# Peptides against a protein of PDB entry 2AZE, part 58

Target 1, 148 residues: chain A of PDB entry 2AZE
Amino acid sequence: AQECQNLEVERQRRLERIKQKQSQLQELILQQIAFKNLVQRNRHAEQQASRPPPPNSVIHLPFIIVNTSKKTVIDCSISNDKFEYLFNFDNTFEIHDDIEVLKRMGMACGLESGSCSAEDLKMARSLVPKALEPYVTEMAQGTVGGVF
Target 2, 101 residues: chain B of PDB entry 2AZE
Amino acid sequence: GRLEGLTQDLRQLQESEQQLDHLMNICTTQLRLLSEDTDSQRLAYVTCQDLRSIADPAEQMVMVIKAPPETQLQAVDSSENFQISLKSKQGPIDVFLCPEE

## One batch from the design tools (peptide; made by RFdiffusion4, then SolubleMPNN)

Design b1_p13_4_s4 (from b1_p13_4, 9 letters changed)
Fold by OpenDDE base, seed 3:
Structure b1_p13_4_s4 (fold): chain B 148 residues (1-148), chain C 101 residues (1-101), chain A 13 residues (1-13)
Amino acid sequence: as target 1 above (148 residues)
Amino acid sequence: as target 2 above (101 residues)
Amino acid sequence: EKVISGVKFSYKK
């Protein structure tokens, strides 16, 4: 009985680790798809334009964005060395990291929300190594969460 | 019996975790390769048009922040205080405003 | 010519 109890404790620990790793893996897959899709899009666009964009016309990763109403008054103070910034707003604001921006741009093919068309899924699969394709399919179907 | 069943379950869970570890290693490797590839990094950018698609500067002010790794960001968003504080330990922080179009 | 502009700041001294 005691041995069984010990094994059940171990079982629970392993299940929790697996659950955490599943979540981490899904995020890693989404990041990979988003990044590769972005790079592919830009490569194609530059090829069509026959030149790269002006250096000050693009924002390279990594970054974050802050958005607020254009009517919001912002007070900005910075240190002399630009190591410290303080922004005071008179109204609410939103913060988004670059990954969220890419997702909203559709770079993750809707896989993040389980809203993949057949074309989206095809694109997503094409942007990951072969070993990850089955997992991408499971993500799209919403069947991730069980034990392999 | 119960002991044998639990033992078998643990073996199956071990195999499942090993599979996950393998897949995670593949993903991590791919991401590192992207970070090390000069051409990929050159092409890893968004445009003002992209940002307008998710937060239209005609209605929203869009600020872009580029900060060194490990920069601390603290945000307060309440009726009494609307504030963002940034503190970098590794270098200067750069801020841009996405213009209206 | 910059497509992205800097923000107006007040500097701490």
Scores: peptide ipSAE 0.026, ipTM 0.883, DockQ to the pose 0.037
Fold by OpenDDE base, seed 2:
Structure b1_p13_4_s4 (fold): chain B 148 residues (1-148), chain C 101 residues (1-101), chain A 13 residues (1-13)
Amino acid sequence: as target 1 above (148 residues)
Amino acid sequence: as target 2 above (101 residues)
Amino acid sequence: EKVISGVKFSYKK
């Protein structure tokens, strides 16, 4: 009885760990797709323009974005060496990392939110190794979560 | 019996986890390859137009923060306090404002 | 010239 109980605890622990790894894998896949899609977009754009964009017109990864209402008053203090920043807002703000920005740009093909058209899914599959394609399909279908 | 069933379940879960680990290794390898590709890194950028598309500066102020790895970010967003603190250990932090037009 | 401008800030001494 006690041995069975111990194994049941272990089973639950492993299930939780698997769930965590599934989430991590999904995020990694989305990052890969978003990044590759971004690179592909920019490569094509530069080829069409026959030149790269001006250096000061682009933001290279990594970065984070902070946005707030234009009416929000922001006080910013910076250390002399620029190692420390403090921002005080008089209203709410939003923070987005570069991956989230890419997702909102559609670089992850809507796979992150289940808004993946057939064309989007085709693109997403094309941007991952063959071994990951089934998982991409599961993500698009919302069937990820089972134990395989 | 129950014990045998649980034992078999654990074996199956182990196999499933190993499969996940394998897929994760494949994925992380791909990401490393991308990080090591010079051309990919050169092309890994967004534009102000991109940022405007997700947070229109006509309505929102958009601030871009470029910080070194391991930079600490602490944020408080409550009715009583709205604050962001950044502390870098590896170098200076750069901040930009995305223009409205 | 530069599409992205620097944010106005104060220095902490």
Scores: peptide ipSAE 0.025, ipTM 0.885, DockQ to the pose 0.038
Fold by OpenDDE base, seed 1:
Structure b1_p13_4_s4 (fold): chain B 148 residues (1-148), chain C 101 residues (1-101), chain A 13 residues (1-13)
Amino acid sequence: as target 1 above (148 residues)
Amino acid sequence: as target 2 above (101 residues)
Amino acid sequence: EKVISGVKFSYKK
């Protein structure tokens, strides 16, 4: 009886660990799709223009963005070596990392929210190795983890 | 019996986790290859137009922060204090303003 | 041509 209880505890532990890994894998897949899609978009755009964009017209990953109302007063102080920044706002602000930006740009094909059209899903599948395609399909259907 | 059933469950979960680990390894490898590919990194960029599509500069001011790895970011967003602190140990931090036009 | 401009800052003393 006690042995069975111990195994039941272990079972629950493993289930939780698997759940955590599933979340991590999903995020990794989204990152891969978003990144490859971005690169593909830009490659095509540069080919069409027959030249790369001016260096100061683009923002390379990684980055973060901060946005606030244009009416917000911002005071910024920086150290001499620019190692330290302090921003003071008189109103609320938002912070977004580059991955979130890519998702909002649609680079993850709507897979992050399960809003994939047939075309979106086709694109998403084309941007991952064959072994990951079934998982992408499950993500789009919202059926990840159903086997457990 | 019950013991045998639980033992079987654990074996099945182990196999499932191994499959999951394999997929994660594949995915991590792909991301690493992308990070090591010079051409991919050259093309890994967004434009101001991209940012404007996310946050309208007509209503929002958009700042871009380029910071070295391991930079510490602390943010306070409350009625009493609205503050962002950045501390880098590996180099200077660059801040850009995305123009409205 | 620089499309993205730097923010104006004050330096800590």
Scores: peptide ipSAE 0.026, ipTM 0.885, DockQ to the pose 0.037
Fold by OpenDDE base, seed 5:
Structure b1_p13_4_s4 (fold): chain B 148 residues (1-148), chain C 101 residues (1-101), chain A 13 residues (1-13)
Amino acid sequence: as target 1 above (148 residues)
Amino acid sequence: as target 2 above (101 residues)
Amino acid sequence: EKVISGVKFSYKK
């Protein structure tokens, strides 16, 4: 009985670990798709324009976005060496990392929410190694979660 | 028996995890290759137009923070206090404001 | 103790 109990505890531990790794893999896949899609988009755009965009017109990764109502009053302080910043708002704000921004831009092809059109899914599959394609398909279908 | 069944389950879970680890290795390798590719990094950018598409500057102020690795970010968002603190140890922090076009 | 001043924003075009 004790042996079985120990194995059941281990089983549950492994199941939870697998679930966590699945979540991590999904995020990694989304990042890969988003990055590659972004690079592809920009490469194509620059080719069409026959030149890179002006340096001060683009924001390279990595970055963080902070947004708040245009009516929000912001009090900002900066150290002389720019090593320290302090922002005080009189209302709520939002913080988004670059990956979230890319997702909202559609760079992950809607895979993050399972909202993939046929074209979106095709794009997503084309941006990952062949070994990951089945997993991408499962993500699009919302069927990821079972044990392999 | 129950013991044999559990033992078999654990073996199957091990195989499943190994498959998962393999996929993760493939994925992390791809991400590493992207990070090491100069051309990819050059092209890894968004525009203010992109940011406007997700947060309209007509209604929202959009601030961009570029900070060195391991910069400390502290945020408080409550009815009593709304604050963001940034502290870098590896260099200056750059803050940009996306203009309203 | 660091001297804290007002912030300057860089605007992207």
Scores: peptide ipSAE 0.024, ipTM 0.881, DockQ to the pose 0.034

Design b1_p13_5_s1 (from b1_p13_5, 4 letters changed)
Fold by OpenDDE base, seed 2:
Structure b1_p13_5_s1 (fold): chain B 148 residues (1-148), chain C 101 residues (1-101), chain A 13 residues (1-13)
Amino acid sequence: as target 1 above (148 residues)
Amino acid sequence: as target 2 above (101 residues)
Amino acid sequence: STTSTTRTITHLI
């Protein structure tokens, strides 16, 4: 009985670990798709324009975005060496990392939210190695991991 | 019996985890390849137009933060406090605004 | 309409 109990605890531990790894893998896949799609978009755009955009008009990854109402008052304190920043707002704000920005731009093909058209899914699958395609398909269907 | 069933379940879970590990290795390899490709990194950028699609500067102030690796970010967003703190150990932090036009 | 103030200090507390 005790042995079975120990194994059941271990089973639960493994299930949780697998769940965590599934989440991590999904995020990694989304990152890969988003990055490759972004690069592809920009490459195509630069080819069409026959020139790169002005250096000061683009933001290279990595970055963080903070947005708030234009009515929000922001006080910013900066250390002399610019190693430390403190922002105080008088109202709510939002923070977005670069990956989230890419997702909202549609660079992850809507795979992150289950809003993936047939064309989106085709694009997503084309941006990952063959071995990852089944998982991308499962993500689009919302059936990742199956039933354990 | 119960013991045999649990043992078999654990073996199956081990196989599933090994498959996940394999897929993760493939994925991390792809990300590494992207990081090592100079042309890809050159093209890994967004524009202010992209940012406007996320938060329109006509209605929202959009601040861009370029922080070195391992920069500590602390954020408080509550009725009592609205604050962001950044602490870098590997260099200066750059902050700029996305223009409305 | 956005109001932002920037101060440079030696140390943040």
Scores: peptide ipSAE 0.028, ipTM 0.879, DockQ to the pose 0.039
Fold by OpenDDE base, seed 5:
Structure b1_p13_5_s1 (fold): chain B 148 residues (1-148), chain C 101 residues (1-101), chain A 13 residues (1-13)
Amino acid sequence: as target 1 above (148 residues)
Amino acid sequence: as target 2 above (101 residues)
Amino acid sequence: STTSTTRTITHLI
């Protein structure tokens, strides 16, 4: 029947929407863990050093990273007010946002790839509210994706 | 019948989405709390050593860009054109280079 | 016309 067909289309639409929200939630969880873990690491480091790092020695979020070969020639044009930048490279480059950097630093505990050790998972769980812990566990096991 | 089955499925999906929305709200709240905590923001930084662990400065030039919100970024990376354009509306853009040592 | 500062980056600082 046409009604059943319409409902099947709606069912598929809802499944896709849920899938999208799952992806969004996973990213939000990873961001939360990464940020909290970074803050925790730095707090501990500053306590051990008994002082904050020199202001010009650290880069506060948010930021983006551009990397390229050391041999790459970069021409940079900057507007007078520094509101506009133009970079021209003679070879390929890569762009990474701060979240990606944090993930590569291990701040997300390997949860982003489901490659958590037992200790990594323990850390990850400790950095989220209790209600999110089961989801973190599922992410670590690679079992996220089903309807719950 | 088939209609009843589909209707039930849709109700179950609705319940699942509600649970998902709840979890997302919790997570969003936590992120907001982090953004509102001055001390957390003070401690939200990486070092040059961190960046070197991501891209070896012995082989890679690492450039850091700090731009205000709503900054437009345009990038072209092709055999004929390698370009990054930044246009800010809310303030100046800062660019830094990570030292090799 | 626009005013700009152009710099060529070939080395790390």
Scores: peptide ipSAE 0.033, ipTM 0.881, DockQ to the pose 0.037
Fold by OpenDDE base, seed 4:
Structure b1_p13_5_s1 (fold): chain B 148 residues (1-148), chain C 101 residues (1-101), chain A 13 residues (1-13)
Amino acid sequence: as target 1 above (148 residues)
Amino acid sequence: as target 2 above (101 residues)
Amino acid sequence: STTSTTRTITHLI
């Protein structure tokens, strides 16, 4: 009886760990797809333009986005060496990391929300190693969650 | 019995976790390859147009923050305080605004 | 980096 109880505890621990790893894997896959898709897009664009974009017209990863109403008053305090910043807003703001930006740009092919078209899914699959393709398919179908 | 069933479950879960670990290793390897590839890093950028698609500067001010790794970020968004604090120990922080025409 | 420069950003409507 005690042995069974111990194994039940271990079982639950493993199940939770697997669940966490599944979530982590999904996020990693989305990041991989988003990054590769972004690079591919930009490579193609530069080839078509026959030149890279102006240096001050692009923002390289990593970055963080902060947006607020254009009516929001922002007080910014910056240290002399620019190592420290303090922003005070008189109203609410939003923060987005670069991955979220890429997702909203469609770089993850809608896989993050299970909103993949056939073409989106094809693109997503093409941007991952073969071993990850089944998982991408499951993500698109919303069937991730089982223990395989 | 119950013991045998649980033992079998644990074996199966172990195999499943090993499979997950393998997939994660593959994925992290791919990400490392991207991070180490100079050309990929050169092409890993967004434009102001991209950012406008996320938050239109006609309605929203869009500020971009580039900070060194391990920069501390503190954000408070409440009725009593709307604040973002950044503290870097590895170099200067850069801030950009998306232009609005 | 003990001293700071403060700037107020106010966007026009």
Scores: peptide ipSAE 0.033, ipTM 0.880, DockQ to the pose 0.033
Fold by OpenDDE base, seed 1:
Structure b1_p13_5_s1 (fold): chain B 148 residues (1-148), chain C 101 residues (1-101), chain A 13 residues (1-13)
Amino acid sequence: as target 1 above (148 residues)
Amino acid sequence: as target 2 above (101 residues)
Amino acid sequence: STTSTTRTITHLI
């Protein structure tokens, strides 16, 4: 009947919404793991060095990275108040956000790419609340959503 | 029949979505706690060595942009135009260059 | 309109 057809449409809509929320949750989990892992790494490093690094030797989150060939010519215009910047390049460039940098550093334990070793998985699990541990395990196995 | 089956499926999907929402709330809470913890804020940094691991300054120029929230970034990367425009509404923008060594 | 100047980027040390 038409009623059943309407419910099928709604069912499909909900399935798609759930899929989107799964992706959002996975990204949030990766961010949490990456941030906590970064903080833990730096805490340990500072303890070993017996002091914090010089302020101008580190970049605090948040930040954006732009990279290009060393041969690229860059023209930069800056407003007097430094509220506006304009960069003109004579060749291609790349932009990376801080989360991507952390992932490439391995701060997300390879969970983002399915390259999570047993040791990485142990670390990842230790950096999330208990309620999120099953989801981390599913992410590592590539079986997210199997309970639906 | 089919109607009862679909109704049951929708109820189950609603419960699943509620579980996801709950997990997301837990996760966002953890992220908020990190942002509110001064020690975590102090330790949330990368080094030039970290940046070299993703883009070697021997081959690439690495530029770091520190911008306030809600800063607009416009980028054009085409054969005719290679441009980045930044516009902040909440404060000055800082730009740094990662050294070669 | 805003005035713009060309400036050297600060190096991270």
Scores: peptide ipSAE 0.034, ipTM 0.880, DockQ to the pose 0.044

Design b1_p13_5_s2 (from b1_p13_5, 6 letters changed)
Fold by OpenDDE base, seed 1:
Structure b1_p13_5_s2 (fold): chain B 148 residues (1-148), chain C 101 residues (1-101), chain A 13 residues (1-13)
Amino acid sequence: as target 1 above (148 residues)
Amino acid sequence: as target 2 above (101 residues)
Amino acid sequence: STTSTTRTLKHLI
């Protein structure tokens, strides 16, 4: 019947929306873990050094990075007020945001790629509220959405 | 019947979505708390060593860009044009290199 | 159009 057909369309719509929200939640969890892990690492490092790092030796979030071959020629034009930049390269470049940098640093404990050791998983779980721990476990196992 | 089955499925999906929304709210709250914590923000930094770990400084030049919110970034990466354009509306943009460069 | 200058990038030191 037409009514059942309409409900089937709605069912599919909801399934897709849930899938999107699952992806969003996973990214949020990774961000939380990465940030807290970074803060924890730096806190420990500063305690061991008995002082904070020199202010010009670190870059605070947020930031982006651009990398290219050292052989790449770069021309840079900067406005007087430094509000505008124009970079011209003679070869390809890559752009990465700070979250991706943190992931590559291992701050997300390998959870982003499903490469969590037992120790990594323990760390990841310790960096989220209790309500999120089961989801972290599912992410590590690749079983997110198993309810469906 | 079929109608009852579909109705039940939709109800279950609604409950599942509500659970996801709840978890997302918890997560966004945690992120907000981090952003509001002065000590956490002070400790939210990377070093040159970190940057070297993700891009070999012997082969790659690494620029770090700190730009205010709402900064426009346009990038073109093609055989005929390799360009990055930045335009800030809320303050100056800073660009950094690692010391060895 | 804006007036632009070529400048040396800052170093993370």
Scores: peptide ipSAE 0.119, ipTM 0.898, DockQ to the pose 0.044
Fold by OpenDDE base, seed 4:
Structure b1_p13_5_s2 (fold): chain B 148 residues (1-148), chain C 101 residues (1-101), chain A 13 residues (1-13)
Amino acid sequence: as target 1 above (148 residues)
Amino acid sequence: as target 2 above (101 residues)
Amino acid sequence: STTSTTRTLKHLI
């Protein structure tokens, strides 16, 4: 009886751990797809233009985004060496990391919301190693969560 | 019995977790390869047009911050105050705005 | 690093 109880506790612990890892894996897959898709897009664009974009026209990863209303007043204090920044806003703001930006750009092919077109899903699958393709399919279908 | 069933469940969960770990290792490896590939890093960028597409440029100001690794970020967004503090130890912080701003 | 420059970022609408 005690042994069974101990095993049930362990079972629940493992189930929870697996659930957490599933979430982590999904995020890793999305990152991989987004990065590779971005690189491909830019490579193609540069090939079409026969040159890279001007240096000051692009922002390389990594970065973060801060957005707020254009009406928001922002006071910025910068240290002399630019090692320290302090921004004060008179209204609310949002912060987004580069991965979220890529997702909003569609670089993750809508996989993050399970709203992939057939073409998007095909693209997503093509950007991951073969071993990950089944999981990408599950993500697109919203069927992730099974114990395998 | 109950013991047998639980034992079997744990074995199955162990196998499932191992498979999951394997997939995660594949993912992390791919990401590392991208990080270490000079050409990929050169091409890992967004444009001002991209940034305009994620927030209405007529309504929103978009500021891009590039900070060295391990930069400390503190953000407060409440009725008390609205503040972002950045402290880097490994180099200067760069801030960018889209040209239309 | 202890000395700071303060500026106000303004947007034209």
Scores: peptide ipSAE 0.032, ipTM 0.890, DockQ to the pose 0.033
Fold by OpenDDE base, seed 3:
Structure b1_p13_5_s2 (fold): chain B 148 residues (1-148), chain C 101 residues (1-101), chain A 13 residues (1-13)
Amino acid sequence: as target 1 above (148 residues)
Amino acid sequence: as target 2 above (101 residues)
Amino acid sequence: STTSTTRTLKHLI
């Protein structure tokens, strides 16, 4: 009886760990797709323009985005060495990492919400190694974890 | 019996976890390859047009922060305080706005 | 901890 109880505890521990790893894997896949898609898009754009964009016209990853109403008053204090910043807002703001920005740009092909068109799914699959394609398909269908 | 069932479950879970680990390793390898590829990193950028597309530029101001790794970020978003604090240990922090702003 | 100044944000071109 005690042995069974111990194994049940271990079972639960492993299930939780697997759940965490599933979440991590999904995020890694989304990152991979988003990055590769972004790179592909930009490569194509530069080829069409026959030039890279002006250096000060683009923002390279990584970055963080802060957005707020245009009416929000922002006070910014910066240390002399620019190592420290303090922003004070008079209203609410949002913070987004670069991955979230890429997702909102559609770089993850809608896979993050399981809302992929046939073309989106095709693109997503083309941007991952073959071994990951089944998981991408599961993500698109919202069936991740069905085997577990 | 119950013991045999649990033992079998644990074995199956172990196999499942190993499969996940394998897939994760594939993903991390791909991401590493991207990070090591100079051309990919050069092309890993967004434009002001992209930034304008994620929020209504008529309503929202978008600020971009580029900070070195391990930069500390503290954010307070409450009815009484709205604040972001950044502290870098590895270099200067840069903050940008798009030209249309 | 550090002396702070208020500065304008940099604008991308």
Scores: peptide ipSAE 0.058, ipTM 0.898, DockQ to the pose 0.046
Fold by OpenDDE base, seed 2:
Structure b1_p13_5_s2 (fold): chain B 148 residues (1-148), chain C 101 residues (1-101), chain A 13 residues (1-13)
Amino acid sequence: as target 1 above (148 residues)
Amino acid sequence: as target 2 above (101 residues)
Amino acid sequence: STTSTTRTLKHLI
């Protein structure tokens, strides 16, 4: 029936929307974990050193990273007001946002790649509100996506 | 029948979406709280050592770009063109290299 | 845009 067809279309639309929201939620959780873990790490490090790091030795978020071979030649053109930059490379490059950098540093506890040990999972759970812990567990197990 | 089944499915999906929205709101709130916490923002940094750890320092160089919000980034990475263009509307862009390089 | 500076970024070896 036409009614069933309409509802099936709506069902598919909702399923896709839910899938998108699940992806967004997972990313938000990873961001939260990564940020809190980074802050915690740095707080502990500064306490151990009994001093903050030198100002010019750290980069505060937000930032982006561009990496390329050390053999790559990079030409940089800068506008008068430094509002515009143009980089030309003679070979391939990669761009990473700060979140991806944090993930590669292990700040997301390996939750992003399914490489979450028991200790990693414990850390991850400790960095989110209680209401999010079940979802973190599902992420670690790779079982996200079920109807709940 | 099929109609009743679909209707029930949609109701269940609505409940699931509401739960997702709730969890997302919790996450958004937590991230907002982090952004509003001065101490957290002071401690939200990476070191040159961190930057070196994300790629083999023997093979790769790492360039850090700090750009104001809403900066436009255009990148071309093809066999014939390797280019990054940045256009800021809110202030100057800063570029850094790790001195250990 | 008006470009005032063009530099080649080099790595320290």
Scores: peptide ipSAE 0.032, ipTM 0.891, DockQ to the pose 0.036

